Peptides against a protein of PDB entry 3T7K. Designs and how they scored, part 58

Target 1, 248 residues: chain A of PDB entry 3T7K
Amino acid sequence: KAEKILARFNELPNYDLKAVCTGCFHDGFNEVDIEILNQLGIKIFDNIKETDKLNCIFAPKILRTEKFLKSLSFEPLKFALKPEFIIDLLKQIHSKKDKLSQININLFDYEINGINESIISKTKLPTKVFERANIRCINLVNDIPGGVDTIGSVLKAHGIEKINVLRSKKCTFEDIIPNDVSKQENGGIFKYVLIVTKASQVKKFTKLINDRDKNETILIVEWNWCVESIFHLNVDFTSKKNVLYQKK

## One batch from the design tools (peptide; aimed at target 1 C21 H26 T65)

Design b2_p26_3_s4 (made by RFdiffusion4, then SolubleMPNN; from b2_p26_3, 10 letters changed)
Fold by OpenDDE base, seed 4:
Structure b2_p26_3_s4 (fold): chain B 248 residues (1-248), chain A 26 residues (1-26)
Amino acid sequence: as target 1 above (248 residues)
Amino acid sequence: KELEEYFEKLKEKNKEDLKKAEEESL
């Protein structure tokens, strides 16, 4: 069926998209449309797997979903596109009225607002955002909204190797892991990095660390600090936004 | 007509999917 529909076009573009969707196309596509998209070099996957070499995300806007946040870790993310790209493409293909010999849809017309070339270019870097920031090991409180598994999975996608989950009510100093990074010359390495949800946790962890490991560097942030870092594919250590405690 | 209805339904579903995704915001 798809071949017959596409036979009216003299040339078919190859978009070379391996994509996931978030905030759109939850029900997927019918078999004919999937085959049409496949013939155009568009493959849509249900889940993110590294083996699939995903390079695209479809979303109506910037979202804080697991898929969207992880898409910014693709190597590279080639395109972040609005779902209207697929809709307009399929409309053009299914149109019987248009004696169109060619598919005339440009990917660049469907870019997600706020995902610019600067962001896309950073996904071509050989390192992940937190790796570049010398954040390898973090402490995450167990009461984080979204859950430690989901949050942890996003953080790992962005270069955090080890996530230590802290039971905020019961944890001791011995439960807090250091950010074990080699002294690289130019970046302020924090020995302790923590993601917390409450001011009481800041007070607790700062006390535990300062009482047992005096004069060490500490970074305590909200989850929003991580999100902003992901959305910019850059950690801004000069910003106080979403930083709850910093000791240099 | 059928195709138009299909795509309009798809757009409406995408609006629902967006709402769900906003609820799932991390």
Scores: peptide ipSAE 0.711, ipTM 0.964, DockQ to the pose 0.918
OpenDDE base, seeds 1, 2, 3, 5: peptide ipSAE 0.711, 0.710, 0.711, 0.710; ipTM 0.964, 0.964, 0.964, 0.964

Design b2_p26_4 (made by RFdiffusion4)
Pose (drawn by RFdiffusion4):
Structure b2_p26_4 (pose): chain A 234 residues (1-94, 102-181, 189-248), chain P 26 residues (1-26)
Amino acid sequence: KAEKILARFNELPNYDLKAVCTGCFHDGFNEVDIEILNQLGIKIFDNIKETDKLNCIFAPKILRTEKFLKSLSFEPLKFALKPEFIIDLLKQIHQININLFDYEINGINESIISKTKLPTKVFERANIRCINLVNDIPGGVDTIGSVLKAHGIEKINVLRSKKCTFEDIIPNDVIFKYVLIVTKASQVKKFTKLINDRDKNETILIVEWNWCVESIFHLNVDFTSKKNVLYQKK
Amino acid sequence: SELEEYFEELEEKNKEALEEAEENAL
């Protein structure tokens, strides 16, 4: 059936996209539209799996969804495209000349896309390997944890902030000896006291979640930035 | 006509999906 629709075309382009959508196409399209996209070398997965080697993301704009943040750890991310690409493409299908250049997500330029080819992840480059994360983090630890691991963090240690003792805190073994992601000033006081009591001469970095988000959007951890840094001892 | 209506509905769904993505932002 989709072949009949496509039988009218002398030649079909191979867009070669393995993509997820975020902020769009939350189910699929109709079955015909889906089979057409495959015939054009466009495959859209429901969720991100490391072994599908996704290279594209469809999104109306830069978003803070798990999918958009994880797309910045594709190996490599080749295309970050507005949904209008698929829309214009299917409109024309229903010769094919829709191109991959008229549909960039504004704010995601080549300099950022290109960093996804780097042989390292953003937090791996920053020597942030093992972190502690408060259990009350907005978005929950499982999701935030998945996003941070997708960006080079190997160990996520979750701290029940009200209950945890110093012994629960894991060092950042790879440089900050202790890295914590927190929500409340009430947590900064508790953790600096605990660590300063038990490991006085060591280094500490305490940041908000937004510090990690900015680092991912820039694919760079800027240690000279005070933005979203709640406490540091270096 | 039917295809125009289909693409209008797809665009509306996409706006709704964008609003949901903004509400569920990390």

Design b2_p26_4_s1 (made by RFdiffusion4, then SolubleMPNN; from b2_p26_4, 10 letters changed)
Fold by OpenDDE base, seed 5:
Structure b2_p26_4_s1 (fold): chain B 248 residues (1-248), chain A 26 residues (1-26)
Amino acid sequence: as target 1 above (248 residues)
Amino acid sequence: EEIEKYFEELKKENEKALEEALKNAL
C-alpha cells in the first residue's frame, strides 16, 4: 500500500533519521504511515538504545522528559524536530489534490525552539557534558523526584560513570563517595558532588563532610543544576544558580 | 475530508501527550 502511495513521486528523499518521540505520537503511527516513513529513511524507535545510533528527537518543545534529556547525549544529535515535520510530510504524501512530482519538506523549517546549532555542535564533541566538567562520581539522595533510576540513567547518558544513592535519613560520612578524577589544570574539581532536594540535607552532608574531611572541596546542587547543564551542554561553575553549597 | 480529520485527531492526541509530558516533567 505504501509503495502505491509513493509511486506518484519521481524521486523520494532519504532523511536518514533514527528518532525517538517525546510529548508527541504516544499512540504511534498506523502501519501504512510507518512503511511510508521507513521508505523515506525515517525510523521511529520506542526506547533509547545505544545500538540503534539514534540521531533525532521529535518533540513539540524543549521538555524535561527522560527521552529529551538523553537525546542531547546522542553522538551526534543531528536534528531536534517538531512533530509537525511528520504531520506535514504525511499530509503532502496523502494529498490527492496536488500533482506533486516531489516531496517538498525541509527539515530545517521544523527545528525545536531553543535547540540551535550551538547546542547541536556540542553533541559532536568527543566528550559528554559532565565528563568535560570532571564529574565522574556523584551522590544522589534517594528521595529525588522522578526516581533514582530515571535520574541516574540521564546522568549516566551525560558522562557520569557512578551514581551513589544516599539514604538521606540514615546515611553516614562513610556512605558518601568521592568524585575520583585526575587533577586537570583547567576546570573546577570537586571531591564531593551531591544532588539533594532539601535544605536539611545540605546541612547534614556539609556537617558530615566538614567534620571528617575538613579541607576538601564540596559541590551540593539541585537537580535543576543538572538540567540546565544538559540543556546548555555546558557546566558553568561561575553560576550560583541551583547551587545550594559550594566549597572550593 | 477523511484525511483532514485523521490529522486533526492526531494533533489533539499530541496536545494530550504534551500535557502529560509537562505534568510528569523531571
Scores: peptide ipSAE 0.656, ipTM 0.957, DockQ to the pose 0.914
OpenDDE base, seeds 1, 2, 3, 4: peptide ipSAE 0.126, 0.652, 0.238, 0.247; ipTM 0.769, 0.956, 0.830, 0.834

Design b2_p26_4_s2 (made by RFdiffusion4, then SolubleMPNN; from b2_p26_4, 8 letters changed)
Fold by OpenDDE base, seed 1:
Structure b2_p26_4_s2 (fold): chain B 248 residues (1-248), chain A 26 residues (1-26)
Amino acid sequence: as target 1 above (248 residues)
Amino acid sequence: DEIEKYFEELKKKNEEALKEAEKNAL
């Protein structure tokens, strides 16, 4: 059926998209539309797997979903597109009235607002955002909204290798892991990095660390610090936004 | 008309999907 629909076009574009969707197309596509998209070089996946070499995200805007946050870790993210791209494409293809010999849809007309070439270019870097920031091992409180598994999965996609989950009420100093990164001579490396949800946790962890390891560097942040770092694909250590405690 | 109706329904579903994604934001 798809072949018969596409036969009216003399030349078909190859978009070379391997994509996931978030905030759109929850019900997926019908079989005919999937076949049409596949013939145009557009493959839609339900889940993110590294083996699929995903290069595209469909979303109506910048979202704080697991899929959107992880899409910024694609190698590279080539396109971040609005769902209107697929809608307009399929409309043109299904239109019997249009004497169009060619599909005239430009991907660049459907870019997600706020995902510019500066963001896209950073996804071509050989390192991940937290790797570049010398953050390898973090401590995450167990009461984090969204859950430690989801939050941890996003952080790992962005270069955090080890996530230690802290039971806020029961943890001791011995439960806190150091950020084991080789000292680069010129970079601010924090020995202890923690993501917390409450001011009481800041007081607890600062006391535990300072009582046992008095001269060490500490970074305590909110989850929003990580989100902002992901959305910019850069860690700004000069910003105090979402930083709860910092000791250099 | 059937094609237009299909894509109007799809747009409506996408508006609902957006609201859900915003509600479940990390």
Scores: peptide ipSAE 0.720, ipTM 0.967, DockQ to the pose 0.916
OpenDDE base, seeds 2, 3, 4, 5: peptide ipSAE 0.720, 0.720, 0.720, 0.719; ipTM 0.967, 0.968, 0.968, 0.967

Design b2_p26_4_s3 (made by RFdiffusion4, then SolubleMPNN; from b2_p26_4, 13 letters changed)
Fold by OpenDDE base, seed 5:
Structure b2_p26_4_s3 (fold): chain B 248 residues (1-248), chain A 26 residues (1-26)
Amino acid sequence: as target 1 above (248 residues)
Amino acid sequence: DEIEKYFKELKKKNEEDLKRALEESL
């Protein structure tokens, strides 16, 4: 059926998109539309797997979903597109009124607002955002909204290798892991990096570390610090935004 | 037009999907 629909076009574009969707197309597409999209070089996946070499995300806007945050770790992210791209494409293809010999849809007209060339260009870098920031090992409190597995998965996608989950009420100094990184020329190096949810945790962890490992560098942040770093694909150590405690 | 109806319904579903995604925000 898809071949018959596409036969009216003299030339078919190959968009070369391997995409996931977030905030749109939850129910997927019908069989005919999936086949049409496949013939146009558009493959949509249900989940993110590194083996699929994903290069695209469909979303109506910048979102704080797992899929959106992880899409900024694609190597590279070629396109971040509004769902209207697919809608307009399928409308044009299914239209019987349009005597179109060619599909006339430009990907660049459907870019998600706020995902600019500067962000896209950073996805071509050989390193991940937290790798560039010298953050390899972090401590994450177990009561984080969204859950440690989801948050941890996002952080790992962006270059954090080891995530230590802290039981906030029961943890001791011995449960806190150091961020073992070699000195690099660019960026701050913090021996202890922690993501926390409450002021009481800041007080607890600062005391535990300062009492047992005096004069060491400490960074305690909110989850929003990580999100902002991901959205910019850059860690700004000069900013105090979402930083709860910093000792250099 | 059946095609117009289909895409109108698809847009409506996408609006619902956006609402769900906002609820799932990390």
Scores: peptide ipSAE 0.677, ipTM 0.964, DockQ to the pose 0.939
OpenDDE base, seeds 1, 2, 3, 4: peptide ipSAE 0.676, 0.676, 0.676, 0.676; ipTM 0.964, 0.964, 0.964, 0.964

Design b2_p26_4_s4 (made by RFdiffusion4, then SolubleMPNN; from b2_p26_4, 7 letters changed)
Fold by OpenDDE base, seed 3:
Structure b2_p26_4_s4 (fold): chain B 248 residues (1-248), chain A 26 residues (1-26)
Amino acid sequence: as target 1 above (248 residues)
Amino acid sequence: SEIEKYFEELKEKNKKDLEEALKNAL
C-alpha cells in the first residue's frame, strides 16, 4: 500500500532520522504510515537504546520527560522537531488534490522552540555535560520525585558514572560517596555532590560531612539544577539557581 | 474528508499526550 501511495512522487527525500517521540504519538502510527515514514528514511523507536544511534526527537515543546532529557545526550542530536513535521508530511503524501511531483517540507521550519544550533552543536562534543563538569559520582536521595531509577538513568546518559542512593532518614556519613575525579586543571571539583528534595536533607548532609570530613568541597543541588544543566548542555558553577548549599 | 478527519483526531490525541507528559514531568 505504501509503495502505491509513494509511486506518484518522482523523487523521495531521505531524511535519515532515527527518532523517539515524547508528548506526542503515544498510540504510534498505522502500518501504512510507518512504512511510508520508513521509505522516507524516518524510523521511530519506542525506547532509547544506544545501539540504535538515535539522532532525533519529536516533541511539541521542551519537556521534562525522560525521553526528552536523554535525547540531549544523543551523539549527536541532529534534529529536535515538532510533531507537525510528521503530520504535514503524511498529509502531503496522502493528499489527492496536490499534483505534487516532489515532497517539499523543510525540517528547519519544524524546530522545537529553544533547541537551537548552539545546543545541537554541544551534542557533537566527545564528552557529556556532567563529565565536562567533573561530576562522576553523585548521591541521590531516595524520595526524589520521578524515582531514583528514572532520574538515575537520565543522569547516567549525561555522563554520571555512579549514582549512590541515600536513605535520607537512616543514612550516615559512611553511606555518602565521594566524587572521585582526577584533578583536571581548570574546573572546580566538588568532593561531595548531592541531589536533595528538601531543606532538612541539606541540614543533615552538611552536618554529617562537615563533622567527619572538614574542609572538603560540597555541592548540594535540587533536581532542577540538573535539568537546567541538561537543557543548556553546560554546567554553570557561577549560578546560585537551584543550588541549596555550596562549599568551595 | 476521511484524511482530514484522521489528522484532526491525531492532533487531538497529541494534545492529550502532551497533557499526560506534563503530568509525568520529571
Scores: peptide ipSAE 0.563, ipTM 0.944, DockQ to the pose 0.917
OpenDDE base, seeds 1, 2, 4, 5: peptide ipSAE 0.303, 0.055, 0.073, 0.315; ipTM 0.753, 0.562, 0.549, 0.751

Design b2_p26_5 (made by RFdiffusion4)
Pose (drawn by RFdiffusion4):
Structure b2_p26_5 (pose): chain A 234 residues (1-94, 102-181, 189-248), chain P 26 residues (1-26)
Amino acid sequence: KAEKILARFNELPNYDLKAVCTGCFHDGFNEVDIEILNQLGIKIFDNIKETDKLNCIFAPKILRTEKFLKSLSFEPLKFALKPEFIIDLLKQIHQININLFDYEINGINESIISKTKLPTKVFERANIRCINLVNDIPGGVDTIGSVLKAHGIEKINVLRSKKCTFEDIIPNDVIFKYVLIVTKASQVKKFTKLINDRDKNETILIVEWNWCVESIFHLNVDFTSKKNVLYQKK
Amino acid sequence: EEFEEEEEEVEELEEEVEEKYEEAME
């Protein structure tokens, strides 16, 4: 059936996209539209799996969804495209000349896309390997944890902030000895006291979640930035 | 509160993209 629709074309382009959508196409399209996209070398997965080697993301803009943040750890991310690409493409299909250049997500330029080819992840480059995360983090620890691991963090230690003792805190073994992601000033006081009491001469970095988000959007951890840094001892 | 606002914005964007897709297919 989709072949009939496509039989009217002399030649079909191979867009070679393995993509997830975020902020768009939350189910699929109709079955015909889907089979057409595959015939054009466009495959859209429901969720991100490391072994599908996704290279594309469809999104109306830069978004803070788990999918958009993870797309910045594709190996490599080749295309970040507005949904209008698929829309214009299916409109024409129903010769094919829709191109991959008229549909960039504004704010995601080549300099950022290119960093996804780097042989390291953003937090791996920053020597942030093992972190502690408060259990009350917005988005929940499972999701935030999945995003941070997708960006080079190997160990996520979750701290029940009200209950945790110093012994629960894991060092950042790879440089900050202790890295914590927190929500409340109430947590900064408790953790700096605990660590200062028990490991006075060591280094500490305490940041908000937004510090990690900015680092991912820039694919760079800027240690000279005070933005979203709640406490540091270096 | 910020996370909830972001989830609402994502739902709004999905609705706008779906409208555009339906209009294009008409």

Design b2_p26_5_s1 (made by RFdiffusion4, then SolubleMPNN; from b2_p26_5, 11 letters changed)
Fold by OpenDDE base, seed 4:
Structure b2_p26_5_s1 (fold): chain B 248 residues (1-248), chain A 26 residues (1-26)
Amino acid sequence: as target 1 above (248 residues)
Amino acid sequence: SEWEKEKKEEEKLNEEVEKKYKEALE
């Protein structure tokens, strides 16, 4: 059926998209449309797997979903597109109007607002955002909204190697892991990096660390700090936004 | 939670897109 539908076109584009969707197409596509998309070089995946070499995200706008955040870790993310790309494409293909010689849909017309070339270009870097920031090991409180698994998965996608989950009510200093990175000349390496949710946790962890490991560098942030870092594909250590405690 | 809000927003957006998709098939 898809072949018959597409036969009316003299030439078919190959978009070469391997994509996931967030905030759109949760119910998927009908069988014919999937076949059409496949013939156009558009493959939609349900889940993110590194082996699939995903290069595209479909979303109506910038979202803070797991899929969207992880899409910024693609190597590279070639396109972040609005779902209207697919819709308009399928509309054109299903149009009963006379023999269209060509599909006239330009990917660049469907870019998600706020995902610019600067962001896309950074996904071509050989390193991940937190890797570049010398954050390899973090401590994460167990009561974080979204859950440690989701948060951890996103963070790992962006170059954090080890996530230590802290039981906020029961944790001791010995439960806190250091950010084991070699001293690089450039930029302040924080020995302890923590993601917390409450001011009480800041007080607790700062006390635990300062009492046992005096004069060490500490970075305590909210999840939003990570999100903003991901969205910019850059960690700005000069910003105090979403930083709850910093000791250099 | 912020995550719950985001999930709700995602679902809302999805519904809007699904509507557009269905309309495109008509």
Scores: peptide ipSAE 0.664, ipTM 0.961, DockQ to the pose 0.878
OpenDDE base, seeds 1, 2, 3, 5: peptide ipSAE 0.662, 0.662, 0.663, 0.663; ipTM 0.961, 0.961, 0.961, 0.961

Design b2_p26_5_s2 (made by RFdiffusion4, then SolubleMPNN; from b2_p26_5, 11 letters changed)
Fold by OpenDDE base, seed 1:
Structure b2_p26_5_s2 (fold): chain B 248 residues (1-248), chain A 26 residues (1-26)
Amino acid sequence: as target 1 above (248 residues)
Amino acid sequence: SEYEKEKKELEELIKKVEEKYKEAMK
């Protein structure tokens, strides 16, 4: 059926998209439309797997969903597109009125606002954002909204190698792991990096660390610090935004 | 290393793109 529908076109574009969707297409696509999209070089996946070599995200806008945040770790992310791309494409294909010899839809017209070429270019870097920032091991409190599994998965996608989950009420100094990275000449290194949710946790962890490991470098941030770093694909250590405690 | 060279080249490209965007937003 898809072949019959597409037969009216003399030439078919190949968009070469391997994509996931977030915040759109909750009901999915029917079998015919999936086949049509496949013939146009558009493959939609349900979940993110590294083996699928995904290069595209569909979303109505910038979102803080797991899929959206992870899409910025694609190697590379080629396109971030609004769902209207697919909607308009399918409408044009199913349209009986227009004796269109060609599909006239340009994917560049459907870019998500705020995802610019600078961001796209950064996804071509051989390193991940937190790797570049010399953050490999972090401590994460167990009461973080969204859950440690989701948050941890996003962080790992962006170069964090080890996520240590802290039981906020029961943890001791021995439960806190150091950020084991080699000191680079041109980069700051924090021995202890923690993501926390409450001011009381800042007080607790700073005390624990300072009492047992004096004069060490500490970075305590909110989850939003990580999100902002991901959206920019860069860690700005000069910014105090979402930083709760910093000791250099 | 070839890796470091590629990284540097890409970083420079990114910088150029960022500068263009800054100029366009003025």
Scores: peptide ipSAE 0.022, ipTM 0.457, DockQ to the pose 0.019
OpenDDE base, seeds 2, 3, 4, 5: peptide ipSAE 0.014, 0.022, 0.022, 0.021; ipTM 0.331, 0.391, 0.464, 0.458

Design b2_p26_5_s3 (made by RFdiffusion4, then SolubleMPNN; from b2_p26_5, 10 letters changed)
Fold by OpenDDE base, seed 5:
Structure b2_p26_5_s3 (fold): chain B 248 residues (1-248), chain A 26 residues (1-26)
Amino acid sequence: as target 1 above (248 residues)
Amino acid sequence: SEYEEEKKELEKLIEEVKKKYEEAMK
């Protein structure tokens, strides 16, 4: 059926998209539309797997969803597109009135606002954002909104190797892991990196660390610090935004 | 909460796209 529908076109574009969707197409597509998209070189996946070599995200805008945040770790992310790309494409293809010899939908007309070439270019780098920032091991409180699994998965996608989950009420100094990294040229090195949700946790962890490991470097941030770092694909250590405690 | 607000916004966006898709396929 898809072949019959597409037969009216003399030439079909190959968009070469391997994509996931977030904030759109929750119910998926019908079989015919999937076949049409496939013939146009658009393959949509339900989940992110490294083996699929995903290069595209569909979303109505910049989102803080797991899929969107992880899409910025694609190698590379080639396109971040609004769902209207798919809608307009399918609309044109299913249209019986227009004797269109070719499909005239340009990917560049559907870019998500705020995802510019600067961001896209950084996804071509051989390193991940937190790797470049010398953050490999972090401590994460267990009461973080969104859950430690989701947050941890996003962080790992962006170069954090080890996520240590802290039980905020029961943890001791011995439960806190150091960020074991060698001094590299890029970014400040903090021995202890923690993501917390409450001011009380800042007080607790700073006390625990300072009492037991005096004069060590500490970075305590909110989740938003990570999100902003991901959105920019850069860690700005000069910014105090979303930083709750810093000891250099 | 910020999280709840984000969830509501996401749901709204999903619905808006769904509506657009359905309209396009009529």
Scores: peptide ipSAE 0.544, ipTM 0.925, DockQ to the pose 0.880
OpenDDE base, seeds 1, 2, 3, 4: peptide ipSAE 0.543, 0.542, 0.544, 0.541; ipTM 0.925, 0.925, 0.925, 0.925

Design b2_p26_5_s4 (made by RFdiffusion4, then SolubleMPNN; from b2_p26_5, 9 letters changed)
Fold by OpenDDE base, seed 5:
Structure b2_p26_5_s4 (fold): chain B 248 residues (1-248), chain A 26 residues (1-26)
Amino acid sequence: as target 1 above (248 residues)
Amino acid sequence: SEYEEELKEVKELEKEVEEKYKKALE
């Protein structure tokens, strides 16, 4: 059926998109539309796997979803597109009115607001954002909204190698892991990096670390610090935004 | 919570897109 529908076009574009969707197309597509999209070089996946070499995200706007945040770790992210791209494309293809010789949909007309070429270009870098920031090992409190698995997965996608989950009420100094990195030219090096949710946790962890490992560098941040770093594909250590405690 | 509000927004956006998609098939 898809072949019959597409037969009216003299030439079909190959968009070469391997995409995931977030904030759109939750129920998926009908079988015919999936076939149409496939013939146009648009493959939509349910989940992110490294083996699929994903290069595209569909979303109505910038979102803080796992899929959106991870899409910024694609190598490279070629396109961040609004769902209207697919809708308009399918609408044009299903239209019976005019014998369109060609599909006239330009990908660049459907870019997500706020995802500019500067961001896209950074996805071509050989390193990940937290790797560039010399953050390899972090401590994450277990009561973080969204869950440690989701948050951890996003952080790993962006270059964090080890995530230590802290039981906030029961943890001791011995449970906190150091960020073991060699000195690199770019960014600060913090021995202890922690993501926390509450002011009480800041007080607890600062005390534990300062009492047992005096004069070491500490960075305690909110999840929003990570999100902002991902959205910019850059860690700004000069900013105090979303930083709860910093000791250089 | 901020997290709950974000989830709500995502669901609303999903619904809006779904409606547009269904309409395009009519």
Scores: peptide ipSAE 0.577, ipTM 0.944, DockQ to the pose 0.879
OpenDDE base, seeds 1, 2, 3, 4: peptide ipSAE 0.576, 0.575, 0.577, 0.577; ipTM 0.943, 0.943, 0.944, 0.944

Design b2_p26_6 (made by RFdiffusion4)
Pose (drawn by RFdiffusion4):
Structure b2_p26_6 (pose): chain A 234 residues (1-94, 102-181, 189-248), chain P 26 residues (1-26)
Amino acid sequence: KAEKILARFNELPNYDLKAVCTGCFHDGFNEVDIEILNQLGIKIFDNIKETDKLNCIFAPKILRTEKFLKSLSFEPLKFALKPEFIIDLLKQIHQININLFDYEINGINESIISKTKLPTKVFERANIRCINLVNDIPGGVDTIGSVLKAHGIEKINVLRSKKCTFEDIIPNDVIFKYVLIVTKASQVKKFTKLINDRDKNETILIVEWNWCVESIFHLNVDFTSKKNVLYQKK
Amino acid sequence: SYFEKIEEENKKALEEAEKEGEEWAS
């Protein structure tokens, strides 16, 4: 059936996209539209799996969804495209000349896309390997944890902030000895006291979640930035 | 009409994604 629709074309382009959508196309399209996209070398997965080697993201704009943040750890991310690409493409299908250049997500330029080819992840480059994360983090620890691990963090230690003792805190073994992601000023006081009491001479970095988000959007951890840094001892 | 509908659905999906971003930014 979709072949009939496509039989009217002399030649079909191979867009070669393995993509997830975020902020769009939350189910699929109709079955015909889907089979057409495959015939054009466009495959859209429901969720991100490391072994599908996704290279594309469809999104109306830069978004803080788990999918958008994880797309910045594709190996490599080749295309970040507005949904209008698929829309214009299917409109024309129903010769094919829709291109991959008229549909960039504004704010995601080549300089950032290109960093996804780097042989390292953003937090791996920053020597942030093992972190502690408060249990009350907005988005929940499973998701935030998945995003951070997708960006080079190997160990996520979750702290029940009200209950945790110093012994629960894991060092950042790879440089900051202790890295914590927190929500409340009430947590900064408790953790600096605990660590200062028990490991006075060591280094500490305490940041908000937004510090990690900015680092991912830039694919760079800027240690000279005070933005979203709640406490540091270096 | 079919593509207008996709656009409306995408608008709703975008509003949900914005809400998710606002929650994470809190």

